# Peptides against a protein of PDB entry 7QUU: the designs that were tried, part 2

Target 1, 43 residues: chain A of PDB entry 7QUU
Amino acid sequence: DAVEPSVEKEYKKIISFRDTVFEGKHQQFLVPNNVRLKFLRDR

## One batch from the design tools (peptide; made by RFdiffusion4, then SolubleMPNN; aimed at target 1 D42; its pose is not in this set)

Design b2_p20_1_s3
Fold by OpenDDE base, seed 2:
Structure b2_p20_1_s3 (fold): chain B 43 residues (1-43), chain A 20 residues (1-20)
Amino acid sequence: as target 1 above (43 residues)
Amino acid sequence: VPEERKKIEELLEELKKLKA
């Protein structure tokens, strides 16, 4: 199934966040606990 | 960092639902 570009973009942010927090491999990116991903807001 | 791990897991589960 084709993943929507918006979903893929947000997924990459999650991976970047993970790598920053747990591996220190990316620029710091914090996802606040109370923030929903943009593509999830419309559902 | 249990809270960050939980957040990531929640987000990944939501993504899995969207991709299914």
Scores: peptide ipSAE 0.053, ipTM 0.543, DockQ to the pose 0.040
OpenDDE base, seeds 1, 3, 4, 5: peptide ipSAE 0.025, 0.047, 0.027, 0.045; ipTM 0.470, 0.545, 0.481, 0.541

Design b2_p20_1_s4
Fold by OpenDDE base, seed 3:
Structure b2_p20_1_s4 (fold): chain B 43 residues (1-43), chain A 20 residues (1-20)
Amino acid sequence: as target 1 above (43 residues)
Amino acid sequence: YPKEREKEEELLKELEELKK
């Protein structure tokens, strides 16, 4: 069954919040800046 | 990150209310 448009809209808000705020901060904690910069230089 | 967790719980609550 298709998800109601109102429910889909709220689900997208949760995904956006995790990706841009919560998960972004979590990733900064797990991967130090020096390691991130090295990865970008190696590409 | 307690402040971010509180906001996530608020959004999950709004989603649950729409599914009723």
Scores: peptide ipSAE 0.107, ipTM 0.717, DockQ to the pose 0.033
OpenDDE base, seeds 1, 2, 4, 5: peptide ipSAE 0.103, 0.099, 0.094, 0.103; ipTM 0.691, 0.683, 0.700, 0.723

Design b2_p20_2_s1
Fold by OpenDDE base, seed 3:
Structure b2_p20_2_s1 (fold): chain B 43 residues (1-43), chain A 20 residues (1-20)
Amino acid sequence: as target 1 above (43 residues)
Amino acid sequence: VPKEREKEKELLKELEELKE
């Protein structure tokens, strides 16, 4: 039985977003030390 | 309403199949 195609499409978008966010969190953003030091001075 | 619970179970099953 088909869930309303609108609800299924929205759920697929949520899963894709979750996976992208998790992949991005496991991506070690090598923040250059210079950018980190600038961020601390601009506070 | 029993019909709403049946629809909810069907939706949860399809969401589980999409999560795999």
Scores: peptide ipSAE 0.055, ipTM 0.514, DockQ to the pose 0.023
OpenDDE base, seeds 1, 2, 4, 5: peptide ipSAE 0.054, 0.068, 0.027, 0.052; ipTM 0.531, 0.504, 0.468, 0.534; seed 2 fails the geometry check

Design b2_p20_2_s2
Fold by OpenDDE base, seed 5:
Structure b2_p20_2_s2 (fold): chain B 43 residues (1-43), chain A 20 residues (1-20)
Amino acid sequence: as target 1 above (43 residues)
Amino acid sequence: YPEELKKIKELEKLLEQLKK
């Protein structure tokens, strides 16, 4: 049976939320190259 | 968001059942 358009819409929202949560938890710190190189030199 | 992820997994299972 064809999935109701409303059910498919809600499914897509849930998947989008999941992906956003994972992206937020695993987001890397964006460090400018010059700052990153300074950090490596100071080690 | 461990509790949110648990809820998402539950909802995914329910939606899969609705697609049958």
Scores: peptide ipSAE 0.047, ipTM 0.565, DockQ to the pose 0.033
OpenDDE base, seeds 1, 2, 3, 4: peptide ipSAE 0.049, 0.042, 0.046, 0.045; ipTM 0.566, 0.555, 0.563, 0.542; seed 1 fails the geometry check

Design b2_p20_2_s4
Fold by OpenDDE base, seed 1:
Structure b2_p20_2_s4 (fold): chain B 43 residues (1-43), chain A 20 residues (1-20)
Amino acid sequence: as target 1 above (43 residues)
Amino acid sequence: VEEERKKIKELEKLLEELKK
């Protein structure tokens, strides 16, 4: 059964929104290289 | 926390629209 075009459109919105939330939560802190090097030196 | 609650609420709304 082909998913109705309306349902597919709203599903794509949910997935896009989920992915945006996930990307925002899992933005690895771009630790500047200088801060990373300090952390490794103090260990 | 507040921005996450807004995001969850929007997802819940979209899910409810898919059930209609």
Scores: peptide ipSAE 0.044, ipTM 0.553, DockQ to the pose 0.036
OpenDDE base, seeds 2, 3, 4, 5: peptide ipSAE 0.042, 0.036, 0.039, 0.043; ipTM 0.547, 0.538, 0.543, 0.558

Design b2_p20_3_s2
Fold by OpenDDE base, seed 5:
Structure b2_p20_3_s2 (fold): chain B 43 residues (1-43), chain A 20 residues (1-20)
Amino acid sequence: as target 1 above (43 residues)
Amino acid sequence: EEEEERKRKEEEEEKKKKLE
């Protein structure tokens, strides 16, 4: 199934948010280890 | 960690559905 370009953009935002929160990595910035939301990763 | 692993698996499944 071809994912609609609108839906693909929303998934990319969710993934980028996840990576920022858990991994502290985003395409625009690296989140320092002290700023990462570690309490969400431990769930 | 369990929620993070579930979210990685969900992303891999969506990538597979895009290649089909």
Scores: peptide ipSAE 0.032, ipTM 0.518, DockQ to the pose 0.041
OpenDDE base, seeds 1, 2, 3, 4: peptide ipSAE 0.027, 0.030, 0.026, 0.027; ipTM 0.481, 0.489, 0.400, 0.445

Design b2_p20_3_s3
Fold by OpenDDE base, seed 2:
Structure b2_p20_3_s3 (fold): chain B 43 residues (1-43), chain A 20 residues (1-20)
Amino acid sequence: as target 1 above (43 residues)
Amino acid sequence: SEELLRKLLEELEELLKKLE
């Protein structure tokens, strides 16, 4: 199934956040509930 | 862990590249 362009955009924001955090920085962005990475909750 | 998060987000990045 193709990922909706809006969902893909939000995933790219998460990746950008990752890169910033792992560089010792931080960033804030809003992610809709339907694109939240639920699999990370218990990790 | 941070390492696990890194790996999972790396996999996500590779999946996004396949969709582009």
Scores: peptide ipSAE 0.070, ipTM 0.578, DockQ to the pose 0.036
OpenDDE base, seeds 1, 3, 4, 5: peptide ipSAE 0.032, 0.063, 0.034, 0.030; ipTM 0.509, 0.563, 0.505, 0.501

Design b2_p20_6_s1
Fold by OpenDDE base, seed 1:
Parts: structure tokens; sequence; C-alpha cells
Structure b2_p20_6_s1 (fold): chain B 43 residues (1-43), chain A 20 residues (1-20)
């Protein structure tokens, strides 16, 4: 039995949203080089 | 495999409702 094409479309949307949110939460803050250089100067 | 995707979808829909 093929998964109903509605359920598969909704599943793919929720997985894509989960993955986008996960990538955003685990994206190491790329501290802009200017902010990193300021922090090193103030030490 | 199809039944596992339906069960995973239902759990994800429940978790999304708890985030609203």
Amino acid sequence: as target 1 above (43 residues)
Amino acid sequence: EEEKKKEELEKLEELLKELE
C-alpha cells in the first residue's frame, strides 16, 4: 500500500522544518572577525 | 516502513502543538 501522498508531503515538510531549526540551534555562532578581534584586544 | 513514518509524523505533530 503506498503512503497517502498527503501524509508523505506533510511528513517531508515537518522533517525539513526540524532539520532547519536543528541546524540553526547547532550553528556555531560564527563570531564576526571584528567582534573576535575586539574581545582579544580588551584582554 | 510506512507505518513507522505515520507514527513519527503523529509524534512530531504532537511536539509542534506543545511549542505553540
Scores: peptide ipSAE 0.038, ipTM 0.545, DockQ to the pose 0.000
OpenDDE base, seeds 2, 3, 4, 5: peptide ipSAE 0.032, 0.034, 0.036, 0.031; ipTM 0.498, 0.512, 0.515, 0.502

Design b2_p20_6_s4
Fold by OpenDDE base, seed 4:
Structure b2_p20_6_s4 (fold): chain B 43 residues (1-43), chain A 20 residues (1-20)
Amino acid sequence: as target 1 above (43 residues)
Amino acid sequence: KEEELKKLEEELEKLLKELL
């Protein structure tokens, strides 16, 4: 099934955000709440 | 903070299940 280019772009953003949050959890790097909330608002 | 992170992880998991 051809994934629509819009859905693929959203998927890549969610994966990049997930990976940033997990890296932040493992490194004790506090991803700022404004960056987290910006991602959820920019969807 | 850990509970807020867990809620965000659960929301992301729901959004992933809607897109896949």
Scores: peptide ipSAE 0.029, ipTM 0.461, DockQ to the pose 0.000
OpenDDE base, seeds 1, 2, 3, 5: peptide ipSAE 0.029, 0.027, 0.027, 0.029; ipTM 0.483, 0.454, 0.450, 0.440

Design b2_p20_8_s3 (failed a check: the pose's geometry)
Amino acid sequence: AEVEKFRKEIEEELEELKKL

## One batch from the design tools (peptide; aimed at target 1 E10 Q28 K38)

Design b2_p21_1_s1 (made by RFdiffusion4, then SolubleMPNN; its pose is not in this set)
Fold by OpenDDE base, seed 1:
Structure b2_p21_1_s1 (fold): chain B 43 residues (1-43), chain A 21 residues (1-21)
Amino acid sequence: as target 1 above (43 residues)
Amino acid sequence: VEEKIKELELELLEAGAIRID
């Protein structure tokens, strides 16, 4: 089960963001293969 | 900061992600 590179990239950004900004929080999410997250896009 | 994370979590859930506790 391969995840699209863009989704995997977004997931990694989520984890990095969480670890950096919300340190100590390690809640996980299963993310569908086709998800696109507006939150992680450049603004 | 916590508010921003809550917004992210909400977006994840709305996108069909499943929270794993």
Scores: peptide ipSAE 0.209, ipTM 0.675, DockQ to the pose 0.281
OpenDDE base, seeds 2, 3, 4, 5: peptide ipSAE 0.151, 0.148, 0.164, 0.101; ipTM 0.622, 0.656, 0.658, 0.557

Design b2_p21_2 (made by RFdiffusion4)
Pose (drawn by RFdiffusion4):
Formats: C-alpha cells, structure tokens, sequence
Structure b2_p21_2 (pose): chain A 43 residues (1-43), chain P 21 residues (1-21)
C-alpha cells in the first residue's frame, strides 16, 4: 500500500483538515503548543 | 455529519502518526 489510488483523495481531505488545525482555528479542535509540534515534526 | 467526518479524519491522522512512531 505504498502509494495507493487513495493518496490524492486522502491528501485533499486530510491537508485541508490539518491546515485548519495548523492555524489552530479548527471548529472542533483548539490546538495548543504540544499538539502544534506533534503535527509539524511528525508529518 | 461534518463533525463525524472530522473525528474520522483525526483518528486516521493519529493512527498514521502512531504507525510512523
């Protein structure tokens, strides 16, 4: 499963979701310091 | 529905991060 047909579909949904959290204004999730580093350092 | 989709996306991101660790 290294690169499926799913990749771009996954990216568009996940990138937009993640990019909102990268601003930390996510309606469902307010993100502090530790979460900021977790998202950026891992991916 | 949108909240359920967001929860699913978060769970997926968390699973992928745990696999990478």
Amino acid sequence: as target 1 above (43 residues)
Amino acid sequence: EEEEENEELLEKIEEEEEEEE

Design b2_p21_5_s2 (made by RFdiffusion4, then SolubleMPNN; its pose is not in this set)
Fold by OpenDDE base, seed 4:
Structure b2_p21_5_s2 (fold): chain B 43 residues (1-43), chain A 21 residues (1-21)
Amino acid sequence: as target 1 above (43 residues)
Amino acid sequence: SAEEKLEKLEEELKKWLEEEK
C-alpha cells in the first residue's frame, strides 16, 4: 500500500532525530532539551 | 520537570522505533 507522503516525511524526520540523539552521533548537550521535547511533542 | 517528561517521551519513542524494525 502506498504510504501517504506526509506520513513518510514525518517518519524520516523521526528517524533523523533517532540517529542524532539515540545513536550517539551528538552529545545530549549539543541538542537542547527544549528542542528535543518540542520535536517529540510535535509527532 | 520538562527533563523528566523528555526522558519518558524518548523512551516511548525508542520503543516505537524498535517495533518499526
Scores: peptide ipSAE 0.032, ipTM 0.425, DockQ to the pose 0.036
OpenDDE base, seeds 1, 2, 3, 5: peptide ipSAE 0.029, 0.032, 0.026, 0.029; ipTM 0.494, 0.429, 0.434, 0.497

Design b2_p21_5_s3 (made by RFdiffusion4, then SolubleMPNN; its pose is not in this set)
Fold by OpenDDE base, seed 1:
Structure b2_p21_5_s3 (fold): chain B 43 residues (1-43), chain A 21 residues (1-21)
Amino acid sequence: as target 1 above (43 residues)
Amino acid sequence: SPEEKLEELKKELKELLEESK
């Protein structure tokens, strides 16, 4: 069974966001908290 | 399921961000 296109789209966004946050932590640069919290509320 | 995995990832990210405040 194929993954629903909407689920796959959101999955890819979540993974991309996770990786950005982790890279930011490891490189000591800030992902803005307002962007982080908005993403988790809207997604 | 992919739907369950998406929900788990959202939960993990929420927890990670709360710990990072």
Scores: peptide ipSAE 0.051, ipTM 0.553, DockQ to the pose 0.062
OpenDDE base, seeds 2, 3, 4, 5: peptide ipSAE 0.042, 0.049, 0.048, 0.046; ipTM 0.512, 0.539, 0.543, 0.537; seed 2 fails the geometry check

Design b2_p21_6_s3 (made by RFdiffusion4, then SolubleMPNN; its pose is not in this set)
Fold by OpenDDE base, seed 4:
Structure b2_p21_6_s3 (fold): chain B 43 residues (1-43), chain A 21 residues (1-21)
Amino acid sequence: as target 1 above (43 residues)
Amino acid sequence: PKVATYEEIEKVIEEIRKEIR
């Protein structure tokens, strides 16, 4: 089955977020209250 | 605020990557 376009969009956002947050080689980060990534909100 | 780890985000990335491929 074709992956929903919403999943692909979320994936691209996660990659972009990862690259930005971990640019400084951090092992952990504080999740912003206004986070748009579903997987971070669901925690 | 909540804390997330690099390991946790990489697991999520890999899970989604497997579905997209």
Scores: peptide ipSAE 0.346, ipTM 0.794, DockQ to the pose 0.180
OpenDDE base, seeds 1, 2, 3, 5: peptide ipSAE 0.343, 0.343, 0.338, 0.346; ipTM 0.793, 0.793, 0.790, 0.795

Design b2_p21_7_s2 (made by RFdiffusion4, then SolubleMPNN; its pose is not in this set)
Fold by OpenDDE base, seed 2:
Structure b2_p21_7_s2 (fold): chain B 43 residues (1-43), chain A 21 residues (1-21)
Amino acid sequence: as target 1 above (43 residues)
Amino acid sequence: AEKKLEEEKEELKKLLEEEKK
């Protein structure tokens, strides 16, 4: 059964949001680029 | 970026409420 185009559009939004939130949460645990660049410069 | 995330969160809540009906 072809998923109704409305439902498919909604699922795509849900997936996009989930992925954006996951990426945002993952970035909170990443060392900021300025700190990383300082570390590389001081080495 | 944070304002867009809040808007998408509110849209997502509406979609999840529609899926529960």
Scores: peptide ipSAE 0.027, ipTM 0.467, DockQ to the pose 0.083
OpenDDE base, seeds 1, 3, 4, 5: peptide ipSAE 0.018, 0.022, 0.021, 0.018; ipTM 0.311, 0.393, 0.369, 0.314; seed 3 fails the geometry check

Design b2_p21_7_s3 (made by RFdiffusion4, then SolubleMPNN; its pose is not in this set)
Fold by OpenDDE base, seed 4:
Structure b2_p21_7_s3 (fold): chain B 43 residues (1-43), chain A 21 residues (1-21)
Amino acid sequence: as target 1 above (43 residues)
Amino acid sequence: AEKKLEEEKEELKKLLEEEKE
């Protein structure tokens, strides 16, 4: 199945956002598991 | 904290790869 390019883009945004928050604040931003699972279901 | 962030990135990458199979 062709991975929806939308889902890969959203995960890349989450990683980039976490990196930016961590670098700026030295604090980890935790994405809830239900949000992670939403991206896997939103096909 | 850095180790936990890296573990979460690796888990997200794994979920992306499992979605490509």
Scores: peptide ipSAE 0.032, ipTM 0.454, DockQ to the pose 0.038
OpenDDE base, seeds 1, 2, 3, 5: peptide ipSAE 0.023, 0.027, 0.032, 0.029; ipTM 0.410, 0.433, 0.459, 0.420

Design b2_p21_7_s4 (made by RFdiffusion4, then SolubleMPNN; its pose is not in this set)
Fold by OpenDDE base, seed 5:
Structure b2_p21_7_s4 (fold): chain B 43 residues (1-43), chain A 21 residues (1-21)
Amino acid sequence: as target 1 above (43 residues)
Amino acid sequence: AEKKLEKEKEKLKKWLEEEKK
C-alpha cells in the first residue's frame, strides 16, 4: 500500500515528539503538559 | 499506513499517561 505523504509526515512528527520527550526525561528537561496535550489533540 | 500511524499514536498516549504518574 502506498503511504500518503500526509500520513508519513504525521508519523515522523509523532516519532520526533516521542524522541524529544524521551531525551527530555533523560536530560531532566520537563516538557510542559500543555504542549503534550496540544500535540495529542492536533494528531 | 493509517493503521500504523494510529498504533504509534496510541503507544505515545499510553507512554505519556505513564509519565504523568
Scores: peptide ipSAE 0.093, ipTM 0.626, DockQ to the pose 0.087
OpenDDE base, seeds 1, 2, 3, 4: peptide ipSAE 0.091, 0.036, 0.091, 0.032; ipTM 0.623, 0.514, 0.627, 0.499

## One batch from the design tools (peptide; made by RFdiffusion4, then SolubleMPNN; aimed at target 1 K13 K38 R43; its pose is not in this set)

Design b2_p22_7_s2
Fold by OpenDDE base, seed 4:
Structure b2_p22_7_s2 (fold): chain B 43 residues (1-43), chain A 22 residues (1-22)
Amino acid sequence: as target 1 above (43 residues)
Amino acid sequence: PKVVTPEELEKEIEKIREEVRK
């Protein structure tokens, strides 16, 4: 599911980790403080 | 910025999914 516009309005900044998360290539992820994840589509 | 593990990331993903469905 994509993040709805209502959630995008609440969170000032959304970062997409789609490729990184779904490919499982990393054991650690760097996420800025007070930033939420953007989901484009579930695989 | 903070460093998160895959498990912590999955928990945050699920939290966001619940917020989107609400």
Scores: peptide ipSAE 0.056, ipTM 0.435, DockQ to the pose 0.207
OpenDDE base, seeds 1, 2, 3, 5: peptide ipSAE 0.055, 0.055, 0.044, 0.049; ipTM 0.430, 0.420, 0.414, 0.434

Design b2_p22_7_s3
Fold by OpenDDE base, seed 4:
Structure b2_p22_7_s3 (fold): chain B 43 residues (1-43), chain A 22 residues (1-22)
Amino acid sequence: as target 1 above (43 residues)
Amino acid sequence: PKVVTPEELEKEIEKIKKEIRE
């Protein structure tokens, strides 16, 4: 089953965000509004 | 917006990776 292109785009945003956060030393961070974790999980 | 830990984020990313590959 093919993943919707919109979901792949959101995934790439999450990966980019993760990489940025993990390069820093953060114990917690605010999920930006442009990264929809809940939406990606709800498939 | 929600505050999360890196560990929580990684767990969710792993779930998403699995879902995309299926």
Scores: peptide ipSAE 0.066, ipTM 0.474, DockQ to the pose 0.128
OpenDDE base, seeds 1, 2, 3, 5: peptide ipSAE 0.064, 0.054, 0.064, 0.062; ipTM 0.464, 0.427, 0.465, 0.460

## One batch from the design tools (peptide; made by RFdiffusion4, then SolubleMPNN; aimed at target 1 I14 R43; its pose is not in this set)

Design b2_p23_1_s1
Fold by OpenDDE base, seed 5:
Structure b2_p23_1_s1 (fold): chain B 43 residues (1-43), chain A 23 residues (1-23)
Amino acid sequence: as target 1 above (43 residues)
Amino acid sequence: VLSEEEVEELIDELIEREKKLLE
């Protein structure tokens, strides 16, 4: 199934977030409460 | 460095959070 373009866009943001915050780190992570997936709110 | 699997877990947590906020 084709991934919806809005989902792919938010996935790319999460990857960018990973690379910025967690690259080189080996600790457990928690999802910050202020992080949101825009595509779900826009439906 | 987060693996792809760890990123998928992060996405799943975000999706479940958004679902609860839209209920």
Scores: peptide ipSAE 0.054, ipTM 0.495, DockQ to the pose 0.061
OpenDDE base, seeds 1, 2, 3, 4: peptide ipSAE 0.033, 0.046, 0.053, 0.044; ipTM 0.442, 0.493, 0.487, 0.493

Design b2_p23_3_s4
Fold by OpenDDE base, seed 3:
Structure b2_p23_3_s4 (fold): chain B 43 residues (1-43), chain A 23 residues (1-23)
Amino acid sequence: as target 1 above (43 residues)
Amino acid sequence: MKYKSLEEILKLYDEILEKLKKL
C-alpha cells in the first residue's frame, strides 16, 4: 500500500526530531511558537 | 516560546507513532 505523501512527510519530521533529541541529550526544549511539528504547538 | 520536558515530548511522539501505524 502506498503511504500517502502527507503521512510520510509528517513521519519523517517526527523521526528527525527524535534523532535530534537523543543525539543532543536534552532534558528540556525551548519550543518556538512557529514550530513545524503540530504536536509540539498544540499542547 | 514554551519549555517542554524530554518526557513530555517522548510521550507525544509515541502517541503520534501509534496513530500513524493505524493509518
Scores: peptide ipSAE 0.048, ipTM 0.459, DockQ to the pose 0.119
OpenDDE base, seeds 1, 2, 4, 5: peptide ipSAE 0.044, 0.028, 0.040, 0.039; ipTM 0.420, 0.469, 0.443, 0.446; seed 1 fails the geometry check

Design b2_p23_5_s1
Fold by OpenDDE base, seed 3:
Structure b2_p23_5_s1 (fold): chain B 43 residues (1-43), chain A 23 residues (1-23)
Amino acid sequence: as target 1 above (43 residues)
Amino acid sequence: EEELEKLLKELEKLRKEREELLK
């Protein structure tokens, strides 16, 4: 089933923002994506 | 950061919408 292209575009932007914020603060730590999301919620 | 919490809430909403479209 095709996901609405608008929803997928917004999702990709938020993932890219999350990854950029995490990389800028934690370049020294190999953490799984689920731990990255938890860390961003705790701040 | 309040902006980051807003973006995480929007991400959770988009994930739910995607899950509903796949049912």
Scores: peptide ipSAE 0.057, ipTM 0.530, DockQ to the pose 0.058
OpenDDE base, seeds 1, 2, 4, 5: peptide ipSAE 0.033, 0.044, 0.035, 0.040; ipTM 0.496, 0.530, 0.508, 0.521; seeds 1, 2, 4, 5 fail the geometry check

Design b2_p23_5_s3
Fold by OpenDDE base, seed 1:
Structure b2_p23_5_s3 (fold): chain B 43 residues (1-43), chain A 23 residues (1-23)
Amino acid sequence: as target 1 above (43 residues)
Amino acid sequence: KKEEEELKKELEKLKEERKKLLE
């Protein structure tokens, strides 16, 4: 049974969003925002 | 269509997880 292309597109968007938010949270855990903002200002 | 209903249920769970990730 073929899944509706609309449902598959919504699923892929939510997965991509989850992964982006998770990577962002992981990066913030590894590199505190104050340290990250210092590196961005020194460039 | 069993696969479509399963994917719709998984999509609802992911929408709820997305809300908790934004809190």
Scores: peptide ipSAE 0.087, ipTM 0.672, DockQ to the pose 0.033
OpenDDE base, seeds 2, 3, 4, 5: peptide ipSAE 0.083, 0.086, 0.040, 0.048; ipTM 0.666, 0.669, 0.537, 0.557; seed 5 fails the geometry check

Design b2_p23_5_s4
Fold by OpenDDE base, seed 3:
Structure b2_p23_5_s4 (fold): chain B 43 residues (1-43), chain A 23 residues (1-23)
Amino acid sequence: as target 1 above (43 residues)
Amino acid sequence: EEEEEEKRKELEKLLEERKKLLE
């Protein structure tokens, strides 16, 4: 296993953090399909 | 040496982006 340079190891951690935060923010805006379908049935 | 400095500068930008995401 090539010892990734300390900088590349830290870079990968920051990217993983960013992606997790963006995915978490995106999931908060994702109205579950079951909830969306309920709003369409109650009209 | 130059490639390590470029990687360090990119890492510093990502740390500042991370800080703004935590605000």
Scores: peptide ipSAE 0.052, ipTM 0.570, DockQ to the pose 0.030
OpenDDE base, seeds 1, 2, 4, 5: peptide ipSAE 0.047, 0.050, 0.045, 0.049; ipTM 0.566, 0.578, 0.558, 0.547

Design b2_p23_6_s2
Fold by OpenDDE base, seed 2:
Structure b2_p23_6_s2 (fold): chain B 43 residues (1-43), chain A 23 residues (1-23)
Amino acid sequence: as target 1 above (43 residues)
Amino acid sequence: MILSEEEVEELLDEIIEREKKLK
């Protein structure tokens, strides 16, 4: 199934954050305020 | 935004769920 371009763009931001977390390059988990994560929408 | 450890765990779960839908 072709992933909608909007969903793919949001996913790429999440993956970029994952890679930052897993690489241990940042002691602070900084997410951009424009990332629509489910848990951030429900807060 | 600075995330707590719990918010990071929830984010990792969302990543895994999305990766399963994209395969």
Scores: peptide ipSAE 0.032, ipTM 0.473, DockQ to the pose 0.116
OpenDDE base, seeds 1, 3, 4, 5: peptide ipSAE 0.031, 0.027, 0.028, 0.030; ipTM 0.471, 0.457, 0.450, 0.478

## One batch from the design tools (peptide; aimed at target 1 E10)

Design b2_p24_2_s1 (made by RFdiffusion4, then SolubleMPNN; its pose is not in this set)
Fold by OpenDDE base, seed 5:
Structure b2_p24_2_s1 (fold): chain B 43 residues (1-43), chain A 24 residues (1-24)
Amino acid sequence: as target 1 above (43 residues)
Amino acid sequence: EKEEEEKKREEELKRLEELLRRLA
């Protein structure tokens, strides 16, 4: 099944968050307030 | 080994999804 481009963008943010947290880079992952993970609500 | 690493990454992503869902 082709992953919808909207869902792929949300996964890229999750991966970036993971990498930031696990690399110990204390960069405040500012999830922009407009980033609604819409696909997470349907699961 | 590669399949276990993939499974661990999927489980980790699922945990992060759940954490993000709780923060949203």
Scores: peptide ipSAE 0.053, ipTM 0.472, DockQ to the pose 0.026
OpenDDE base, seeds 1, 2, 3, 4: peptide ipSAE 0.040, 0.043, 0.044, 0.042; ipTM 0.410, 0.451, 0.452, 0.444

Design b2_p24_2_s4 (made by RFdiffusion4, then SolubleMPNN; its pose is not in this set)
Fold by OpenDDE base, seed 2:
Structure b2_p24_2_s4 (fold): chain B 43 residues (1-43), chain A 24 residues (1-24)
Amino acid sequence: as target 1 above (43 residues)
Amino acid sequence: EEEEKLKKLEEEKKRLEELLRRLK
């Protein structure tokens, strides 16, 4: 078992956190088609 | 034995430099 250097593990955690936060900020809320069609009908 | 230790340290340095490039 190659113990990954403590520093490498810390950087991997920071990268994973950044990517999760970035993906979450750019996540397009897919409005379900049924909800979208309701909003179009009620206008 | 020392040359193999130096090679492992160079490989670890290269991995850390790649992680740092991904942080920027």
Scores: peptide ipSAE 0.041, ipTM 0.464, DockQ to the pose 0.021
OpenDDE base, seeds 1, 3, 4, 5: peptide ipSAE 0.030, 0.041, 0.039, 0.040; ipTM 0.401, 0.463, 0.473, 0.465

Design b2_p24_3_s3 (made by RFdiffusion4, then SolubleMPNN; its pose is not in this set)
Fold by OpenDDE base, seed 5:
Structure b2_p24_3_s3 (fold): chain B 43 residues (1-43), chain A 24 residues (1-24)
Amino acid sequence: as target 1 above (43 residues)
Amino acid sequence: LTVEELRKEIEELLKELEKLGYKL
């Protein structure tokens, strides 16, 4: 199945967050709500 | 990417974040 545009948009946010986190000091942070994948919660 | 490929990449990312002590 093709990735829906909404899912791809959420993925891009997480990748951006990953890149920011992993390029920086590995400090502990709360994952922002706008980076949370809602579609994975039901699985 | 397929939905399953995307989910797999995201699941691995979430696992890495969890390992680093990020609250999901």
Scores: peptide ipSAE 0.028, ipTM 0.436, DockQ to the pose 0.207
OpenDDE base, seeds 1, 2, 3, 4: peptide ipSAE 0.028, 0.024, 0.023, 0.023; ipTM 0.439, 0.443, 0.446, 0.427

Design b2_p24_4 (made by RFdiffusion4)
Pose (drawn by RFdiffusion4):
Structure b2_p24_4 (pose): chain A 43 residues (1-43), chain P 24 residues (1-24)
Amino acid sequence: as target 1 above (43 residues)
Amino acid sequence: KTKVEKELEEEIEELEEEIEELEE
């Protein structure tokens, strides 16, 4: 499963979701310091 | 369904089980 057909579909749904959380204004999720680093460093 | 959607469903089921156990 190293690069599936799923990749771009996964990316568009996930990148937009992550990018909103990267602003931390996500309606469902308010992200503090530790979460900020977790998202940026891992991915 | 994509691989990630399947993994998220599995994680949601596991979390629901853990919540049921804690409620018991």

